# Peptides against a protein of PDB entry 6B9H: the designs that were tried, part 107

Target 1, 151 residues: chain A of PDB entry 6B9H
Amino acid sequence: AELCESLLTWIQTFNVDAPCQTVEDLTNGVVMAQVLQKIDPAYFDENWLNRIKTEVGDNWRLKISNLKKILKGILDYNHEILGQQINDFTLPDVNLIGEHSDAAELGRMLQLILGCAVNCEQKQEYIQAIMMMEESVQHVVMTAIQELMSK

## One batch from the design tools (peptide; made by RFdiffusion4, then SolubleMPNN)

Design b2_p25_7_s2 (from b2_p25_7, 10 letters changed)
Fold by OpenDDE base, seed 1:
Structure b2_p25_7_s2 (fold): chain B 151 residues (1-151), chain A 25 residues (1-25)
Amino acid sequence: as target 1 above (151 residues)
Amino acid sequence: MTEELIKEFEEFVKKKEEERKLEEE
């Protein structure tokens, strides 16, 4: 999926500790959790991050468990911190991500993380970073942002 | 994200695209 490919490139700019080169690398949720911590370390603190299991291997049940925790964290962040400023009516199916590495659903998940970045306290810095990315990626990311901000 | 930030971002991307097209002609 084009959305997933571009957002994977965006995720890679965070330079997290966990490997994040492929779609499969993202399916256990560890990269996503580390990215969220970088976005808002006060909310997604070390205690929150420690709830995400790091040694899940290919166990899709454990992947889904992590992804559900992350999705809950994002939704709670939207409600408690962001004031529901992003459109989350279409939630990703974390079961498809965990079981089948579904790129389309993963793209939806990464889009929610993008929503956190562009609405957080450091939103200006993240927008500037996006403006420095490759042009084709900028298009997809910008479109994704516009979708998040529209009803 | 504010409307101003969105607009600035869109204008930046548009400008870069136009510059690229002009250089290719």
Scores: peptide ipSAE 0.043, ipTM 0.571, DockQ to the pose 0.752; fails the geometry check
Fold by OpenDDE base, seed 2:
Structure b2_p25_7_s2 (fold): chain B 151 residues (1-151), chain A 25 residues (1-25)
Amino acid sequence: as target 1 above (151 residues)
Amino acid sequence: MTEELIKEFEEFVKKKEEERKLEEE
């Protein structure tokens, strides 16, 4: 999916420790968790990050477990810190991400993380970085932001 | 993306931020 591929490129700009070159690399949630910690390390602190299993391998059940924790973290962050700035539309199906590496559902998951970045305390830095990305990626990311912020 | 589209996006983000601040007051 175009959304997933563009947001994967966006995720790669965070330079996290975990491998993040392919869609499959994101399905265990480790990259997503590390990105969220970079976005707000006070909220997504070491205690939160330690709840995410790092040695997952191909175990889709462990992937789903991680993804559920991450999705909960995102939703809690939106409620507790962002003040419900992200629209409540269809949530990603983490089961399809973990078990089948569904790119469309993964795209929606990454879109929620994008929402965290463009609404966090350092939102301007992330927005500026997005506006300097490749045109094709920038268009998709900006459209995704507008979708999240439109009432 | 054209400079016009970039400006429109910036204005959109600014508008939404202002609306949020207004709702918090």
Scores: peptide ipSAE 0.041, ipTM 0.583, DockQ to the pose 0.039
Fold by OpenDDE base, seed 3:
Structure b2_p25_7_s2 (fold): chain B 151 residues (1-151), chain A 25 residues (1-25)
Amino acid sequence: as target 1 above (151 residues)
Amino acid sequence: MTEELIKEFEEFVKKKEEERKLEEE
């Protein structure tokens, strides 16, 4: 999906340790967890990150388990720290991401992470990074932010 | 095109931040 492709490009700007070149690379949640830790290391600390299993392989059940933890973390972060800035009326289906590598649902998950970035303490840093992205990607990302923050 | 989009986006984010602050008071 267009959203997923653009947000994958955005995710790559974080330069996390885990591979993040393809949609499949994101399906186990490890990249997402590392990105969230960069966004707010005080909230997504080492104890939180340690709950995400890194040796997953192609085990879709383990992928789903990781993704559920990550989604919960995002939602809790939105409620406890961001003050419900993200519109979560349409949540990603982590089962489809883990089992089928569904790009559309993965896009929704990455969109939630995008919401965390543009509402966190370092929001200006992430907004500036987005402003410097390639125009076509930038347009999709900014549209995604507006969708998330619209009540 | 990009310049206008950036401006609109910045204004949007600013507006949402202000609204959030008002709601918390």
Scores: peptide ipSAE 0.043, ipTM 0.582, DockQ to the pose 0.037
Fold by OpenDDE base, seed 4:
Structure b2_p25_7_s2 (fold): chain B 151 residues (1-151), chain A 25 residues (1-25)
Amino acid sequence: as target 1 above (151 residues)
Amino acid sequence: MTEELIKEFEEFVKKKEEERKLEEE
């Protein structure tokens, strides 16, 4: 999916420790968790990050477990910290992400993380970074932001 | 990014921030 591909490119700008070159690399949630920690390390602290299992391999059940924790974290963050600045929309199906590496659902998950970035304390820095991205990617990302904040 | 797109995006973000501030009042 175009959304997933563009957001993968965006995720790569965070330079996290975990591999993040492919869609499959994101399905265990480790990259996403590390990105969230960079977005707000006070909220997504070490204790939170330690709940995410890193040695998952191809175990899709463990992937789903991680993804559920991450999704909950995102939703809680939006409610508790961001004050529901991200409009309600169809939540990603983490089962499809974990079990089938569904790019469309993964895109929706990454879109939620994007929402965290552009509404967090350092939102201006993330927005500026997006403005420096390749135009085709930038367009998709900005459209995704608008969707989150205007629906 | 085209100048038009940049402007639209910045205005969009600004508008949303203003709306948020109003909600906090």
Scores: peptide ipSAE 0.039, ipTM 0.577, DockQ to the pose 0.038

Design b2_p25_7_s3 (from b2_p25_7, 13 letters changed)
Fold by OpenDDE base, seed 4:
Structure b2_p25_7_s3 (fold): chain B 151 residues (1-151), chain A 25 residues (1-25)
Amino acid sequence: as target 1 above (151 residues)
Amino acid sequence: STQELIEEFEQFVRDREEERRKLLE
C-alpha cells in the first residue's frame, strides 16, 4: 500500500536499532516501540518498552500481543499527553498486521505514530524532517497528517 | 510544486495550533 510504503520510509528516518527495511520487519512492533520512545522518551520510557517482547520470530500471537500494547500506548498518549489532538480515527486491525502482515492496516498503525510525532513536544522538528523528504513520499505523509487532524 | 505543498502544510499546522490555542482560552 502506498501509505504503508511511504510511512515505512518515514519510519526509517528514525534510525532505530531494530531492523526496519521491510513491512515484515515492522509487524512485531519492536520498531514501532523504539520509534515511539524516540518521539517521547519520558512517556514511552524503558519500563514501557520492556513490555514489548523482542524475540518473537514468526510467532504471530506474540506479534499481535505487542501490537495491542503499542496501540494502547498510542491511544493513551493521545488522550493523556496530546489532549486528543488526533481526531477519531479508524483503528488498525492489529490481528491482520501480526498474522498476515497486512500493509493497509500497518499503514494505519504507522499513521497513528505519525500523529504522535507531529503533535509531540518536538513536533516542529519532525515536520521539518518531513518537509525534506522526497516529494512523492512527502505528499503521502502530509496527506496522512491532514487526514488525522482534520477528520 | 513542493514549495506550494510546504506552504500549504505549514499553514495547515498554524491553523490547527491557533484553534488549539483558542480552545485553551
Scores: peptide ipSAE 0.042, ipTM 0.586, DockQ to the pose 0.080
Fold by OpenDDE base, seed 3:
Formats: C-alpha cells, structure tokens, sequence
Structure b2_p25_7_s3 (fold): chain B 151 residues (1-151), chain A 25 residues (1-25)
C-alpha cells in the first residue's frame, strides 16, 4: 500500500538497531518499539522495551503479542501524555499484520506512530525532518498527518 | 511552490493545535 511504503521510508530515518528494510522486517514490532523509544525515551523506557520479545523469527503468534503491546503503548501514550483521544479513527488489525504481513494494516499502525512523533515534546524536529523528505513520500506522510489531526 | 506548501501545512498544524488546546480547557 502507498501509505505503508511511504511510512516505511519515514521509519528508516530513525536509524534504529533492528533491520527495517522491508515490510516483513516490521511485522514483529521490534523496529516500531525502538522508534517509539526514540520518540519519548522517558515514557517508552527500557522497562517498557524489555517487554517486547526480540527473538521472534517466523512465529506469528509472538509477532501479534508484540504488536498488541505496542498498540496499547501508543494508545496509553496518547491518553496519558499527549492528552488526545483517538475516537473516530480506525485502529490497525494486528492479527493481520502478524499472521499475513498485511501492508494496509501495517500502514495504519505506522500512522499511529507518526501521530506520536508529530505531537510529542520534540514534535518540531520531527515535522522539520518530514519537510526535508523526497516530495512524493512527503506528500503521503503530510496527508497522513492531516488525516490524524482532522479527527 | 514547495515553500508555500510547507508554510500552509505549518499553519494547518498550528491551527489544529490551538483548537485542541481550547477543547481541553
């Protein structure tokens, strides 16, 4: 999906330790967890990160378990830190991500992480980084932000 | 132009943040 492809490119700008070259690389949640820690290391601290299993392999059940923890973390972060509610927004189906590597649902998950970045304490730095991206990718990312903030 | 688009987007973000702030008061 176009959203997933552009947001994968955006995720790669974080330069996390885990491999993040393909959609499949993101399905175990490890990259997403490391990105969230970079966004807000005080909230997504080492204790939180240690709850995400790193040696998952092809076990889709473990992938789903990780993804559920990450989704909960994002929702809690929005409620407790960002002071905003995601009411009329479609949440990603983490089962489809973990079991089938569904790109559309993964795009929705990455969009939620994008929401964390553009609303966190260092939101200005992340917005500026997006404005320096390749134009076609930038357009998709900016549209995704507008969709989040219009709800 | 790209610069105009960036400025419009920045204004959009500021407007949404202001609306959110007022809603939370």
Amino acid sequence: as target 1 above (151 residues)
Amino acid sequence: STQELIEEFEQFVRDREEERRKLLE
Scores: peptide ipSAE 0.030, ipTM 0.554, DockQ to the pose 0.039
Fold by OpenDDE base, seed 5:
Structure b2_p25_7_s3 (fold): chain B 151 residues (1-151), chain A 25 residues (1-25)
Amino acid sequence: as target 1 above (151 residues)
Amino acid sequence: STQELIEEFEQFVRDREEERRKLLE
């Protein structure tokens, strides 16, 4: 999906330790968790990160377990820290991500992480970084932000 | 153009921040 591809490019700008070259690399949630820790290390601290299992391989059940924890973390962060500045209009189906590597649902998941970045304490730095991205990717990312923050 | 898109996005963000500020008053 176009959204997923553009947001994968955005995710790669974080330079996390986990492999993040393909859509499949994101399905176990490890990259997502490391990105969230970079966004807000006080909230997504080591205790939180340790709940995400690494080295899950192709075990889709473990992937789904990780993704559920990450989704909960995002929703809790939105409520407790961000003050619900983004809309929960459609939550991603983490089962489809873990079991089938569904790009559309993965795109929705990454969009929620994007929402965390552009509403966090350092939101202006992330917005500025997006404004420096390649035009075609930038357009998709900015549209995704507008969708999250629309009434 | 890219410049127009950036300006529209910046204005959108400012508008949303203003709305949020008003809700917190």
Scores: peptide ipSAE 0.041, ipTM 0.558, DockQ to the pose 0.039
Fold by OpenDDE base, seed 2:
Structure b2_p25_7_s3 (fold): chain B 151 residues (1-151), chain A 25 residues (1-25)
Amino acid sequence: as target 1 above (151 residues)
Amino acid sequence: STQELIEEFEQFVRDREEERRKLLE
């Protein structure tokens, strides 16, 4: 999916420790958790990160478990820190991500992380970085942000 | 163009921030 591919490129700009070259690399949630920690290390602290299992392999049940924790973290962050600046629309199906590597659902998950970045305390830095991205990727990312903030 | 897209996006963000600010007043 175009959304997933563009947001994967965006995710790669964070330079996290975990491999993040393919859609499959993101399905265990480890990259996403490390990105969230970079976005707000005070909220997504080491105690939170330690709840995410790193040695998952191809175990889709463990992937889903991690993804559920991450989704909960994002939603809690939106409520507790961002003050519901991101309206609820279609939440990602983490079961499809973990079991089938569904790119469309992964795109929705990454879009929520994008929402955290462009609404956090350092939002201007992330917005500026997005404005410097390659045009085709930038367009998709900006459209995704507009969708999050349209209401 | 890319420049037009950037300007439109910046304006969009400003408008949303202004709306949120007014809601908190």
Scores: peptide ipSAE 0.038, ipTM 0.577, DockQ to the pose 0.039

Design b2_p25_7_s4 (from b2_p25_7, 15 letters changed)
Fold by OpenDDE base, seed 3:
Structure b2_p25_7_s4 (fold): chain B 151 residues (1-151), chain A 25 residues (1-25)
Amino acid sequence: as target 1 above (151 residues)
Amino acid sequence: DTEKLIAEFQAYVEQKKAEKEKLLE
């Protein structure tokens, strides 16, 4: 999906330790968890990150378990820290991500992470970084932000 | 067109910022 592809490019700008070259690389949640820690290390601290299993392999059950934890973290962050700035009416189906590597659902999950970045304490820095991205990617990302914050 | 997109996005962000400030009053 176009959303997933553009947000994958955005995710790659974080330069996390975990491999993040393909959609499949994101399905275990490890990259997403590391990105969230960069966004707000006080909230997504080491204790939180340690709940995400890193040795997952192709075990879709473990992937789903990680993804559920990450989704919960995002939703809690939105409620507790961001003050409900993200429209989460349609939540991603983490089962489809973990079991089938569904790009559309993964895109929706990455969009939620995008929402965290553009509403966090350092939101200005993340917005500036987005403004420097390639035009086609930038357009998709900005559209995704607008969708998240539309109420 | 990139400049227009950036300007529109900046305006949108400022609008949301203003709305947030209003809610905190």
Scores: peptide ipSAE 0.040, ipTM 0.587, DockQ to the pose 0.039
Fold by OpenDDE base, seed 1:
Structure b2_p25_7_s4 (fold): chain B 151 residues (1-151), chain A 25 residues (1-25)
Amino acid sequence: as target 1 above (151 residues)
Amino acid sequence: DTEKLIAEFQAYVEQKKAEKEKLLE
């Protein structure tokens, strides 16, 4: 999916420790968790990050478990910190991500993380970083942001 | 203000698109 491809490129700009070159690299949630910690380390602190299993391999049950924790973290962050500024009516199916590496659902998950970045304390810096990306990626990311912020 | 930042971002993207179109004409 175009959304997933563009947001994967966006995720790569965070330069996290975990491998993040392919869709498969994102399905265990480790990259997502590390990105969220960079977005707001006070909320997504070490205690939160330690709840995410890092040695998952191809165990799709563990992947889904991680993804559920991450999704919950995002939703809680939106409610407690962001004041529900993003539209979370359409939630990603983490089962399809963990078990089948579904790119469309992964794109939706990454879009929620994008929502965290553009509404966090350092949102201006993240928006500026997006403005420095390749034009085609910028367009997709911008559209994704607009969709999240629409009520 | 997030809305202002998004508007500025959109304007930037549209500007880049316009510049690219001019180069192709």
Scores: peptide ipSAE 0.045, ipTM 0.579, DockQ to the pose 0.911
Fold by OpenDDE base, seed 2:
Structure b2_p25_7_s4 (fold): chain B 151 residues (1-151), chain A 25 residues (1-25)
Amino acid sequence: as target 1 above (151 residues)
Amino acid sequence: DTEKLIAEFQAYVEQKKAEKEKLLE
């Protein structure tokens, strides 16, 4: 999916420790959790990060468990810190992500993380970084932001 | 056009910022 591919490129700019080269690399949630910690380390602190299992292998049940925790974290962050700037009417299906590596649903998940980045304390820096991305990727990312923030 | 896209995005961000500020008043 175009959304997922572009957001994967965006995620790679964070240079997290976990492998993040493929869609499947993201399905265990470890990369997402590390990205969220970079976005707001005070909220997504070590205690929060430690709730995410890092050695899940191909166990889709553990993947889903991680993804559910991450999704909850994102939604709580949006409510408690961001002031509900992200439209969460349509949530990603984490079961499809964990069990089937569904790129479309993963794209929706990454879009929520994108929403966190462009609304966090360092929002200006993240927006500027997006404006420096390759045009085709930038277009998809910007469109995704607009969709999230639309009333 | 990259410049046009950036300008449109910046305008959108500013609009949302203004709306957010109004909600906090």
Scores: peptide ipSAE 0.042, ipTM 0.600, DockQ to the pose 0.039
Fold by OpenDDE base, seed 5:
Structure b2_p25_7_s4 (fold): chain B 151 residues (1-151), chain A 25 residues (1-25)
Amino acid sequence: as target 1 above (151 residues)
Amino acid sequence: DTEKLIAEFQAYVEQKKAEKEKLLE
């Protein structure tokens, strides 16, 4: 999906330790967790990160377990830290991400992480970085932000 | 102008945040 492709490019700007070159690389949640830690290391601290299983291989059940923890973390972060600044909409189906590498659902998950970035303490820096991205990617990312904040 | 575009987008985001905060009150 277009959303997933653009947000993958955005995710790559974080330069996390885990491989993040393909959609498949994101399905185990490790990259997502590391990105969230960069966004807010006080909330997504080392104790939180250690709950995410690494080196899960192709075990889609373990992937789903990780993704559920990440989704919960994002939702809790929105409530406890961001004050529900991200609009309520259809949540990603983490089962489809873990089991089938569903790009559309992965895009929704990455969009939630995008919401964390543009609402966190360092929001200005992340917004500036987005404004410097390649135009076609920037357009998709900006539209995704608008969807999160509208309604 | 990149700086102007950044400022406009940031203003938009902050406006939307404020609007949502009002809805939560």
Scores: peptide ipSAE 0.051, ipTM 0.605, DockQ to the pose 0.082

Design b2_p25_8_s1 (from b2_p25_8, 9 letters changed)
Fold by OpenDDE base, seed 5:
Structure b2_p25_8_s1 (fold): chain B 151 residues (1-151), chain A 25 residues (1-25)
Amino acid sequence: as target 1 above (151 residues)
Amino acid sequence: SEEEFYNSLPPELQEFFDYVREKLK
């Protein structure tokens, strides 16, 4: 999916420790958790990150477990810190991500993380970083932002 | 809202959003 591919490129700009070269690399949630910690380390602190299993392999049950925790973290962050600035429309199906590596649903998940970045305390820095990306990626990313912020 | 978000951005970022919106047409 175009959304997933562009947001994967965006995720790679965070330079997290976990491998993040392919869609499959994102399905266990470890990269996403590390990205969230970079976005707001006070909220997504070490205690929160330690709840995410790192040695998952191909175990889709463990992937789903991680993804559920991450999704909950994102939603809680939106309500508790961001003041519900993003639209809680259709949520990603983490079962499809974990079990089938569904790119469309993964794209939705990454879009929620994008929402955290563009609404956090350092939102201007993240938006400026997007301005430095390839134009085709910028188009998809900004479209995704507008969708999140729409009424 | 999108409008509130847009208005909270500095002029440089607003201009970028304007640019992207034109590409969406």
Scores: peptide ipSAE 0.109, ipTM 0.656, DockQ to the pose 0.249
Fold by OpenDDE base, seed 3:
Structure b2_p25_8_s1 (fold): chain B 151 residues (1-151), chain A 25 residues (1-25)
Amino acid sequence: as target 1 above (151 residues)
Amino acid sequence: SEEEFYNSLPPELQEFFDYVREKLK
């Protein structure tokens, strides 16, 4: 999906340690967890990150387990730190992401992470990074932001 | 809200958002 591909490009700007070149690379949640730690290392600290299994392989059950933890972390962060600024609307189906590498649902998950970035203390830094991206990617990313921020 | 977020941004970023909003129309 266009949303997923654009947000994958956005995720790549974080330069995390885990491979993040393809949709499949994101399905185990490791990249997402590392990105969240960069967004707010005080909240998504080492204790939180250590709950994410890194050696998952093709085990879709482990992927789903990781993704559930990450989704919970995002939602908790939104409520506890961001003050519920992000519209929850339809949550991503982590089962489809883990078992089928569903790009549309993965896009929804990455959109939530985008919401964390553009509402966190360092939101200006992340918006500036988006300003330097290719225009077509900017278009999709900003559309995603507007969707999240709309009440 | 988006408006509050917009207003919290420095002028340069506000201008960028204005540009993006026009593109999205």
Scores: peptide ipSAE 0.138, ipTM 0.698, DockQ to the pose 0.230
Fold by OpenDDE base, seed 1:
Structure b2_p25_8_s1 (fold): chain B 151 residues (1-151), chain A 25 residues (1-25)
Amino acid sequence: as target 1 above (151 residues)
Amino acid sequence: SEEEFYNSLPPELQEFFDYVREKLK
């Protein structure tokens, strides 16, 4: 999916410790969790990150478990910190991500993380980083932002 | 809202958003 590929490129700019080169690399949620910690380390602190299992392998049940925790974290962050500014009427299906590596649903998940970045305290820095990306990626990312912020 | 978010950005980022919007039309 175009959305997933562009947002994967965006995720790679965070330079997290976990491998993040392919769609499959993201399906266990470890990269996502590390990115969220970079976005807001006070909220997604070490205690929160430690709840995400790192040695998941190909166990899709464990992947889904991680992804559910991450999705819950994002939703709680939107409610408690961001004041429900992100439109989340269409939530990603984490079962399809964990079990089938569904790129479309993964794109939706990454879009929610994008929403966290552009609404957090460091929103200006993240928008500026997007300005430095390749133009075609910029368009997809900015469209994704607009979709999240629209009613 | 999108408008509130837009208005919270510094002018240079607002201009970038405007540019992107025009390119997406």
Scores: peptide ipSAE 0.103, ipTM 0.670, DockQ to the pose 0.288
Fold by OpenDDE base, seed 4:
Structure b2_p25_8_s1 (fold): chain B 151 residues (1-151), chain A 25 residues (1-25)
Amino acid sequence: as target 1 above (151 residues)
Amino acid sequence: SEEEFYNSLPPELQEFFDYVREKLK
């Protein structure tokens, strides 16, 4: 839960168009997709983003569908662009995220996005942004980065 | 790896990671 909350705070720094104030706001994947587009708009382009359905409401099946697409995008990005700089990591259970808003699994999902940010071309800027975060949040985020790199 | 990532960072960010590592001990 602490991981998810801290990474939610981190996600909010991207100032995406979609609401991103609560854990529930992230469960449909729209915020995540918009964040990924900001991280690398050439890879996560408009065509990719258009595959993510908006206005899903509480339809957990549609949420899961979106989350699966996003997870695939992250994994493909790591393989194709980042060159597997992120070590093998336990994949989030997107079913639990979509159906139950599971904060722990959502945290793992956001951690993968964090991995994209700190390994992308603009990684310096994202790390600098983390340096400006509140200390407790910064601590969790940095720990999450270390975990990603060490496993 | 973490080491490769660390070495890819500019000195300023390396120092930050050093600082964080110390705090995490």
Scores: peptide ipSAE 0.107, ipTM 0.684, DockQ to the pose 0.293

